# Ledger of designs, part 145: peptides against a protein of PDB entry 3B8E

Target 1, 230 residues: chain A of PDB entry 3B8E
Amino acid sequence: PFLIFIIANIPLPLGTVTILCIDLGTDMVPAISLAYEQAESDIMKRQPRNPKTDKLVNEQLISMAYGQIGMIQALGGFFTYFVILAENGFLPIHLLGLRVNWDDRWINDVEDSYGQQWTYEQRKIVEFTCHTPFFVTIVVVQWADLVICKTRRNSVFQQGMKNKILIFGLFEETALAAFLSYCPGMGVALRMYPLKPTWWFCAFPYSLLIFVYDEVRKLIIRRRPGGWVE

## One batch from the design tools (peptide; made by RFdiffusion4, then SolubleMPNN)

Design b2_p21_6_s3 (from b2_p21_6, 17 letters changed)
Fold by OpenDDE base, seed 5:
Structure b2_p21_6_s3 (fold): chain B 230 residues (1-230), chain A 21 residues (1-21)
Amino acid sequence: as target 1 above (230 residues)
Amino acid sequence: SALEETLKKIKEALELARLLA
């Protein structure tokens, strides 16, 4: 997100505090929960691999797959960001290069896509209004990410949802998201302004996309063991 | 909450760091 912020010169979509909340609040419990996940049913049925050659290749492929998932997460966040700004009069194309004027507190007549002038304070309110739903979007997408991380080959439907710690992690990150989104004072303390409940659903297509992507990947792995998608 | 207080302190520290940079 920060790299896109620099390259596109758009208003900041995600604040530093929000990033810290993701790293410290939403990722820790899920990561620990994965250690308690039940082993895949077919782990002992896999053909032996050459530990010197095949391991390195598979680790690279796994890293690439998770990199792709991370990109989908980022896209979901940016989608929410652009929708909110568009609803407030700033179309995506108009945001390109706008950061310099946006962040200048001495400019109080920044125009939106419809010619409306925005003061510095008004712009910052809109910006901070974007931070919360961006965060929530990441959390919603992480639901799918956590679920798919349970296995490398088996479908989620085959493995099931037996890990109670993982389920607890999902509720924990959701509760944290709700707290940061709606607790009084978050706008002042963390610059995370409340969002409409409808924004929770904005990320669902991307969550579904990740889920479908991973299920398709796993399906290919099951049909072609040792393939390039593993 | 304890989390809110911690995050507030972190924010304040970051703001101070920005002012000193």
Scores: peptide ipSAE 0.011, ipTM 0.258, DockQ to the pose 0.033
Fold by OpenDDE base, seed 1:
Structure b2_p21_6_s3 (fold): chain B 230 residues (1-230), chain A 21 residues (1-21)
Amino acid sequence: as target 1 above (230 residues)
Amino acid sequence: SALEETLKKIKEALELARLLA
């Protein structure tokens, strides 16, 4: 998200504070939970045939998988971002290169796609309005991500939800998202303005996409062990 | 530059928050 912000010169879709909340609030507990996750039966039973080559291949494949999942997560967040801005009159094409004027406090007549002029304060409110939904989108997508991280090869349906800590993590990040979204003062404290409950559902297609992607990937791995998708 | 820009945005956000409070 930050890279796209820089490259496309669009208004910042996700604030630093929200990124920190993701890191501390949504990633920490899952990381702990994964540390206590029981090793997959297939991972533990398979000694690498060649420890040197297989380790490198696995690391590359894991990196690619995480990269792909991360891209899907980012797409989900940006989708929400663009929808919110579009609802406020800023179409995606109009956002390209707008950052310079957007962030200039002395420009109070930035026009949206429909010719409406926006003050600096109004623009920043809209920008901050994107932060919460973006964060929520990440949380919703992480539901799938955390679940799929439990297994490398087995389906989620086969592995089940045995890790109580992971389940707790899912509830914790959801509770955090709800807290940040609806607790009074969060707009001032964390620049996370309240969002409509409907925005929670905007991320569901992407969560499903990640889930399907991972299940398909795992299916391919099960059918073709040692493939490039592993 | 990216860090400075981020810090600037944080500062601006804080200022706006103070104005809106």
Scores: peptide ipSAE 0.006, ipTM 0.246, DockQ to the pose 0.025; fails the geometry check
Fold by OpenDDE base, seed 2:
Structure b2_p21_6_s3 (fold): chain B 230 residues (1-230), chain A 21 residues (1-21)
Amino acid sequence: as target 1 above (230 residues)
Amino acid sequence: SALEETLKKIKEALELARLLA
């Protein structure tokens, strides 16, 4: 989020403290839970590989997987961010380069995409309104991502949900999201204004799409091992 | 590795926060 903030000079989509909450509260516990995931059924059927090369490949695959998860989460968050700002009159293209004027408290006539002028206070309210939905979107997308990461080839329905730690992680991050979204004082402490319950569903189509896409991908892998889809 | 990735993200976030502060 910060990289895009700096490069595109857009209003800050997610605060630093919120990012820390994501990393410590919503990413760390699920990440640990994945370490205790049951072995994939097809992995156990594989012949022993060279330990040196296999370790290197595994580290690369893990790094790529977590990198991809982070990118998917960021994309989901930014999608929600742009939707909220668009609903408030700021189209994505209009946000480019707007940060300088957006953050200037002495400019009270920043125009949206429709020519409406926004005061500094109004802009900050909209900005902080984006923080909570962004965070919640990350959590919702993370539900699917965690489930997807259980296996490389097998369907989630085949592998099952036997990892109690993973299940705990899902509930923990959801509870944290609810806490940060609705606990009094979060608007002041974390610049996360209260979230309308309807915004929880903003990321659901995206999450579902990713889930379905991954299941299809895995189905193709099972039917055509060694294909380019891997 | 997952923990390391998380720690890296935290460090990156902190560094960026310092730059923006």
Scores: peptide ipSAE 0.015, ipTM 0.286, DockQ to the pose 0.025
Fold by OpenDDE base, seed 3:
Structure b2_p21_6_s3 (fold): chain B 230 residues (1-230), chain A 21 residues (1-21)
Amino acid sequence: as target 1 above (230 residues)
Amino acid sequence: SALEETLKKIKEALELARLLA
């Protein structure tokens, strides 16, 4: 988000402190929880790895997990960002290059896509209104990401939800998201204004997309072992 | 494979940028 903020010169979609909350607060427990995931049910049925030819971890599988899923996650966050700004009169195309004027406190007549002028204070309210739902969107998408990372080839329905620590991680990041979104003072402390409950659902299509994508990927791997999708 | 590697590098760069921000 910060790189896009600089490159595209758009209003800041996510504050630095919020990013730290994602990296240290939201991702830490889920990441640790994966270490306690039970082995895939079919792992003992696989032939022993040849240490001379076989890598323990498929590089393509890792690249898909961190690359494609990460891109979907980022797209989900930015989608929410653009929707909120559009609802407040700023269409995505209008945001390109707007940062310089947006962040200038002495410019109080920045026009939106419909010709309405916005003061600096009004613009900052809209900007900070985007921070919370962006954060929540990341958390909701992480639900799907964490669940799909349980296995490499087995469906989530086959593996099940037996890891209580992983489940705890899901609730922990959700509770943190709720706390940061609705606790009084977060608007001042973290520049995260209260989130309308409806915005929690903005990320659901992307979470579903990740689930469907991963299940299809795993299905292909099961049907065609050794394919490029693995 | 090349695309996936590129996406991985992009993600790593984004994470680094977040830490530096």
Scores: peptide ipSAE 0.000, ipTM 0.243, DockQ to the pose 0.021

Design b2_p21_6_s4 (from b2_p21_6, 17 letters changed)
Fold by OpenDDE base, seed 5:
Structure b2_p21_6_s4 (fold): chain B 230 residues (1-230), chain A 21 residues (1-21)
Amino acid sequence: as target 1 above (230 residues)
Amino acid sequence: AALEETLRKIREVLEKARELA
């Protein structure tokens, strides 16, 4: 997200504080919970691996898969960001290169896509209004990510939701997201303004996409053992 | 409360760093 912010020179879509909350607050407990997940049923049925080659290949494939999931998460966040700004009069094309004027405190007449002028304060309110739903979008997408990470090859429907610690992690990150989004004073303290409940649903298509993607991937792995998708 | 305090401290540090940058 930060790289796209620099390259496109758009208003900041996600604040530093929200990034820290994701890294430390929402990801840590779920990640630990995965260590307690039940062993995948097919692990013991795998053919003997060449420890020198097969481990390295598997690590690379895991890294690529998580990289792809991370990209889908980022896309979901940016989608929400662009929708909110568009609803406030800033079309995506107009946001390109706008950062310089957007962040300038002395410019109080930045025009939106429809010619409406925005003061610095008004612009910052809109920007901070985007931070919260971006964060929430990441959390909602992480629900799917955490669920699919339970198994390498088996479907979620086969493995089930047996890890109580993981379930607790999902509730914890959701509660944190709700707290940051709706607690009074968060706008001033964390620059996270209250989120309309409807924005929670903006991430659902992306969560579904991740889920479908991973299920298809796992299906391919089951049908073609030793394939490049593992 | 502890999280809020920590986040507040982090924000303060970041703001100070920005002012120095």
Scores: peptide ipSAE 0.009, ipTM 0.302, DockQ to the pose 0.032
Fold by OpenDDE base, seed 1:
Structure b2_p21_6_s4 (fold): chain B 230 residues (1-230), chain A 21 residues (1-21)
Amino acid sequence: as target 1 above (230 residues)
Amino acid sequence: AALEETLRKIREVLEKARELA
């Protein structure tokens, strides 16, 4: 997300606070879950049949899966971002290269796609309005990740602890998202303005997409064991 | 300093979220 912001020179879709919330909340829980899964796998004395190759294949599979899911999550966040800005008069094509003028405090007449002039304060309100929906989109998409993890039944115990940690993490993330979205003063304190409840549903198509993607991936893995998708 | 302040704010928000939970 931050790379697209730099490359496309668009208004900041994800604030520093939101990034930190993702890094400390969203990424830390999976990291802890993976650490517990590794610790539990170490407790489960089942040495993989070939410890070097099987561990590497699993690590590569996990890395590729999380990388792909992360890309879909980012796309979902950007979709929400572009929809919000489009509803406020900024079409995606108009946002390209707009960052310089958008962030300039002295330019109070930035025109939208329809010729409406936006003050710096108005632009920042719209920008900060995008930060919370982006975060919420990530949280909602992560719900699909839990369903994906639940359906990989190969180790019920690993899934049990992983699911408990992930469920707890998602509960904390959802509670955090709700708190950041609706608590008074968060706009000033964290630059996250209140989110309309309707925007929670904007992420659902992407959650479904991830679910479908994972099911298709599982079907491909089942049909072609050892393929590039592993 | 800005990062530390942001981290402090996040920690405060997380603590408040835990209290609400």
Scores: peptide ipSAE 0.010, ipTM 0.280, DockQ to the pose 0.113
Fold by OpenDDE base, seed 2:
Structure b2_p21_6_s4 (fold): chain B 230 residues (1-230), chain A 21 residues (1-21)
Amino acid sequence: as target 1 above (230 residues)
Amino acid sequence: AALEETLRKIREVLEKARELA
């Protein structure tokens, strides 16, 4: 998100503090939760592979898969960002290169896509209004990510929700999201303005996409063992 | 209030770090 902010010169979609909350608050606990997930039975039943080549290939494939999921998460966040700004009169194309004027507190007549002028204060309110839903979007998408990370091959429906720590992680990140979104002072302290509850649903398509993607992937792996999709 | 103040300070530090980056 920050790289795109710099490259595209758009208004900041996600604040640095929010990034820290994601990395340390919402990602850490789920990561720990995954460490306690039960080993997949099918992995243990596999014949020994070449420990050098097959391990490297598998690690690469896994890294690519998680990289793809991360990209989907980012896309979900940006989608929410662009939707909010569009609802406030700023179309995505108009945001390109706008950062310089957007962040200049001495310019109080920045025009939106429809010719409305925005003061610096108004612009910052809109910007900070984007930070919270971006964060929440990441959390909602992480629900699916956390669940799919439970297994490499088995469907979530087959493996079930046996890890109590994983379940705790899901609730913890959700509670954190709610806290950061609705606790008084978060707008001032973290530049995360209150979020309308309806915005929680904005991320659901992406969460579903990740879930479906992984289920399809796992289905292919089950049908074609040893394929490149692993 | 104390939490808010702490978070504000953290934000300020991060902003400074961002400017240097």
Scores: peptide ipSAE 0.011, ipTM 0.301, DockQ to the pose 0.035
Fold by OpenDDE base, seed 3:
Structure b2_p21_6_s4 (fold): chain B 230 residues (1-230), chain A 21 residues (1-21)
Amino acid sequence: as target 1 above (230 residues)
Amino acid sequence: AALEETLRKIREVLEKARELA
């Protein structure tokens, strides 16, 4: 998000502090939980045919799969960002290159896509209004991501939710999201304005998309072992 | 208990980060 902010010169979609919260609060515990997940029975019983080549292939395939999921996750966050700004009069195309004027406190007549002028304070309110929903969107999408990452080939329905640490991670990230979204003072301290409860559901289509994507991927892997989709 | 401890640690980190910012 920060890189896109710099490259595209758009208003900051997600603050640095919120990024740190994602890295430390939402990703760390789930990552640890995955290390304690029971090995998928079909993977662990399969001896590598060639230890050198099979490891390299698997690492590449895993990296591609997680890269794809990460891209979908980022798209979910940016979707929420663009929706909020569009609802406030800023169409996506209008945001390109707007950062310079957006962040200038001396410019109080920045026009939106409809010709409405926005003061610096008004712009910052809208910007900070985007931070919380973006963060929450990442968390909600991550629910699906964490669940699907439990197995490589088996469906979630086959493997089940036996990892208590994973479940704990899901609750932790959700609790953190709720805390940052609704605790008084977070708007000032973290530049995360309170989230309307309805925005929690904005990311659900993306969570579902990731879930369906992975289930289809796993189905293909089961039907075509050794495919490039692994 | 584990959740409460985790939340406590998170709050402590956030408070420290705020002091440094």
Scores: peptide ipSAE 0.012, ipTM 0.285, DockQ to the pose 0.053

Design b2_p21_7_s1 (from b2_p21_7, 18 letters changed)
Fold by OpenDDE base, seed 2:
Structure b2_p21_7_s1 (fold): chain B 230 residues (1-230), chain A 21 residues (1-21)
Amino acid sequence: as target 1 above (230 residues)
Amino acid sequence: DEVLEEAKKLLELARQLIAAS
């Protein structure tokens, strides 16, 4: 998000504090939960043919898969960001290069896509209104990510939800998202303004997309063991 | 239960770090 902010010179979609909330609040606990996930039966039974090459290849493939999932997460966040700004009169194309004027407190006549002028205060309210939905979008997409990370090859339906720590991680992540979204003072303290409950559903298509993508991937792996999709 | 308790501690630590930032 920060790189896109710099490259495109758009208003900041995700604040630094919100990034810290993701990294420490929504990534760390899930990572702990995954560390205690039950071993996949297929992983434990298969000895590596070549420990050096197979480990390296596996690490590369895992890194690529997580990179793709992370990209989908980011796209989901940006989609939510652009939808909110569009609903407030700022179309995506109009946001390009707008950052300089957007962040200038002395400019109180920044025009939206419809010619409406926005004061600095109004712009910052809209900006901070984007932070919470972006965060929540990441959390909702992470639900799917956590579930799919349980196994390398098996379907979630085959492996089941036996890890109580993972379930706890999902609830804690959701509770944190709700707390940051609705607790009084978060707008001042974290620049995360309250979120309408309907915005939780904005991320669901992306969560479903990740889930379907991973299930299809795993299905291919099961049908073609040793393929490049692993 | 022990792992769950440790996870709760780490979550609390993370919350404190976020609040301090």
Scores: peptide ipSAE 0.005, ipTM 0.282, DockQ to the pose 0.045
Fold by OpenDDE base, seed 5:
Structure b2_p21_7_s1 (fold): chain B 230 residues (1-230), chain A 21 residues (1-21)
Amino acid sequence: as target 1 above (230 residues)
Amino acid sequence: DEVLEEAKKLLELARQLIAAS
């Protein structure tokens, strides 16, 4: 998110506090939960690998796959960000290069895509209105990510949802997202303004995309053991 | 606001460094 912020010179899509909430609040419990996940049914059926060569290759491929998932996750957040700004009169093309004027407290006549002038305070309200749904989008996409992380090869439907700790993690991060989104004072304390409940659904296409992507990847692995997608 | 402001300053600095490189 910050790299895109720097490159595109757009208003800040995700606040520092929100990032901390992701890192400390939403990722820890899921990470621990994965340690208690049931082993894949086929783990002992895999052919012996050379631990010096094949392990390194597989680790690189896994890292790449999770990197791709992370990119899809970020795209989901940015999609939500652009939709909200567009609903407030700022089309994506107009946001390019706007950051300098957007963050200037002395400029109170920044124009949107329709010629409406926005004060500094009004702009900041809109910006902070984007932070919450960006965070919520990340959480919703993480639902799919956490579910797919249960296995490397088996389908989610084959492995099942037996890990109660993982399920608890999903509820915990969702509860945190709801708290940060709707608790009174979050706008003042954390600059996370309340969002419409409909914004929770904005991320669902991306969550589904991650799920489909991983299921297809796993299907390929099952059909071609030792392939480049493992 | 202070944390956000500092974060923005750091990002601006990073942008300037990238632009200068």
Scores: peptide ipSAE 0.000, ipTM 0.230, DockQ to the pose 0.017
Fold by OpenDDE base, seed 1:
Structure b2_p21_7_s1 (fold): chain B 230 residues (1-230), chain A 21 residues (1-21)
Amino acid sequence: as target 1 above (230 residues)
Amino acid sequence: DEVLEEAKKLLELARQLIAAS
């Protein structure tokens, strides 16, 4: 998100606070939960054919998979961001290069895609309105990510939701997202304005996409053991 | 309530980190 912010010169889609909330609230507990996840039986029983090469290849493939998932997460966040800004009159094309004027407190006549002028304060409200949904989108997408991380090769349906700590983590991140979205004062304290409940659903397609992606990946791994996807 | 408490702790931590940054 930050890279796109710099490259595209768009208004900041995700604030530092929300990034910290993701790191602390949505990544930490899930990481702990995953540490307690029971090892997949196939992972533990599989003797590496070549410990040196297979480990390196596997680490690379895992890194690629997580990178791809991360990209899908980012895309989900940006989708939500663009939808919110479009709803407020700023079409995605209009946002390109707008950052300089957007962040200038002395410019109070920034026009949206429809010619409406926005004051600095109004623009910042809209910007901060994007932060919460972006965060929530990441959380919702992380539901799928956490679930898929339970297994390397097996379907989620095969492994099931046995880890109570993971379930707790999912609940915690959701509760945190709800708290940040609806608790009074969060707009001032964290620059996270209240979120319409409907925005929670904007991320669901991306969660589904990640889920489908991982299930397909795992299916390929199961059908072609030792393939380039493993 | 426990989740809310943890959420508050995380928020407080986030605030502290922001203040320290």
Scores: peptide ipSAE 0.008, ipTM 0.321, DockQ to the pose 0.074; fails the geometry check
Fold by OpenDDE base, seed 3:
Structure b2_p21_7_s1 (fold): chain B 230 residues (1-230), chain A 21 residues (1-21)
Amino acid sequence: as target 1 above (230 residues)
Amino acid sequence: DEVLEEAKKLLELARQLIAAS
């Protein structure tokens, strides 16, 4: 998000402190929880990998799959950002290059896509209104990401939700998201204004997309072992 | 692999910039 902010010169979609909350607060417990995941039911039925041939192909394919999931996650966050700004009169095309004028406190006549002028204070309210739902979108998409990372081959329905630490990780992410979204003073302390409950649902299509993508991938792997999708 | 390494480098750079800000 920060790189896109710099490159595209758009208003800041996610605050620095919020990014730190994602990296240190939201991702840490889930990442640790994966270390305690039960082995896949079929892991002992797999033939020993040839370290000379299978390692390079599998590492590349796994990295590509995680890269694709990460891209879907980022797209989900930016989608929420653009929807909120569009609802406030700023269409995505109009945001390109707007940062310089947006962040200038002395410019109080920045026009939206409909010709309405926005003061610096009004623009900052809209900007900070985007931070919370962007963060929540990342958390909701991470639910799907964490669940699909439980296995390499087996469906989530086959592996089940047996890891209590993983379930705790999902709960911790959700609780942190709720705390940062609704606790009084977060607007001042973290530049995260209170989130309308309806915005929690904006991420659901992307979470579903990740689930469907991974289940289809795993299905292909099960049907065609050693394929390029692994 | 080269694209992934470059992406990791950019991500690390971004994290350093965030930490320095």
Scores: peptide ipSAE 0.000, ipTM 0.265, DockQ to the pose 0.019

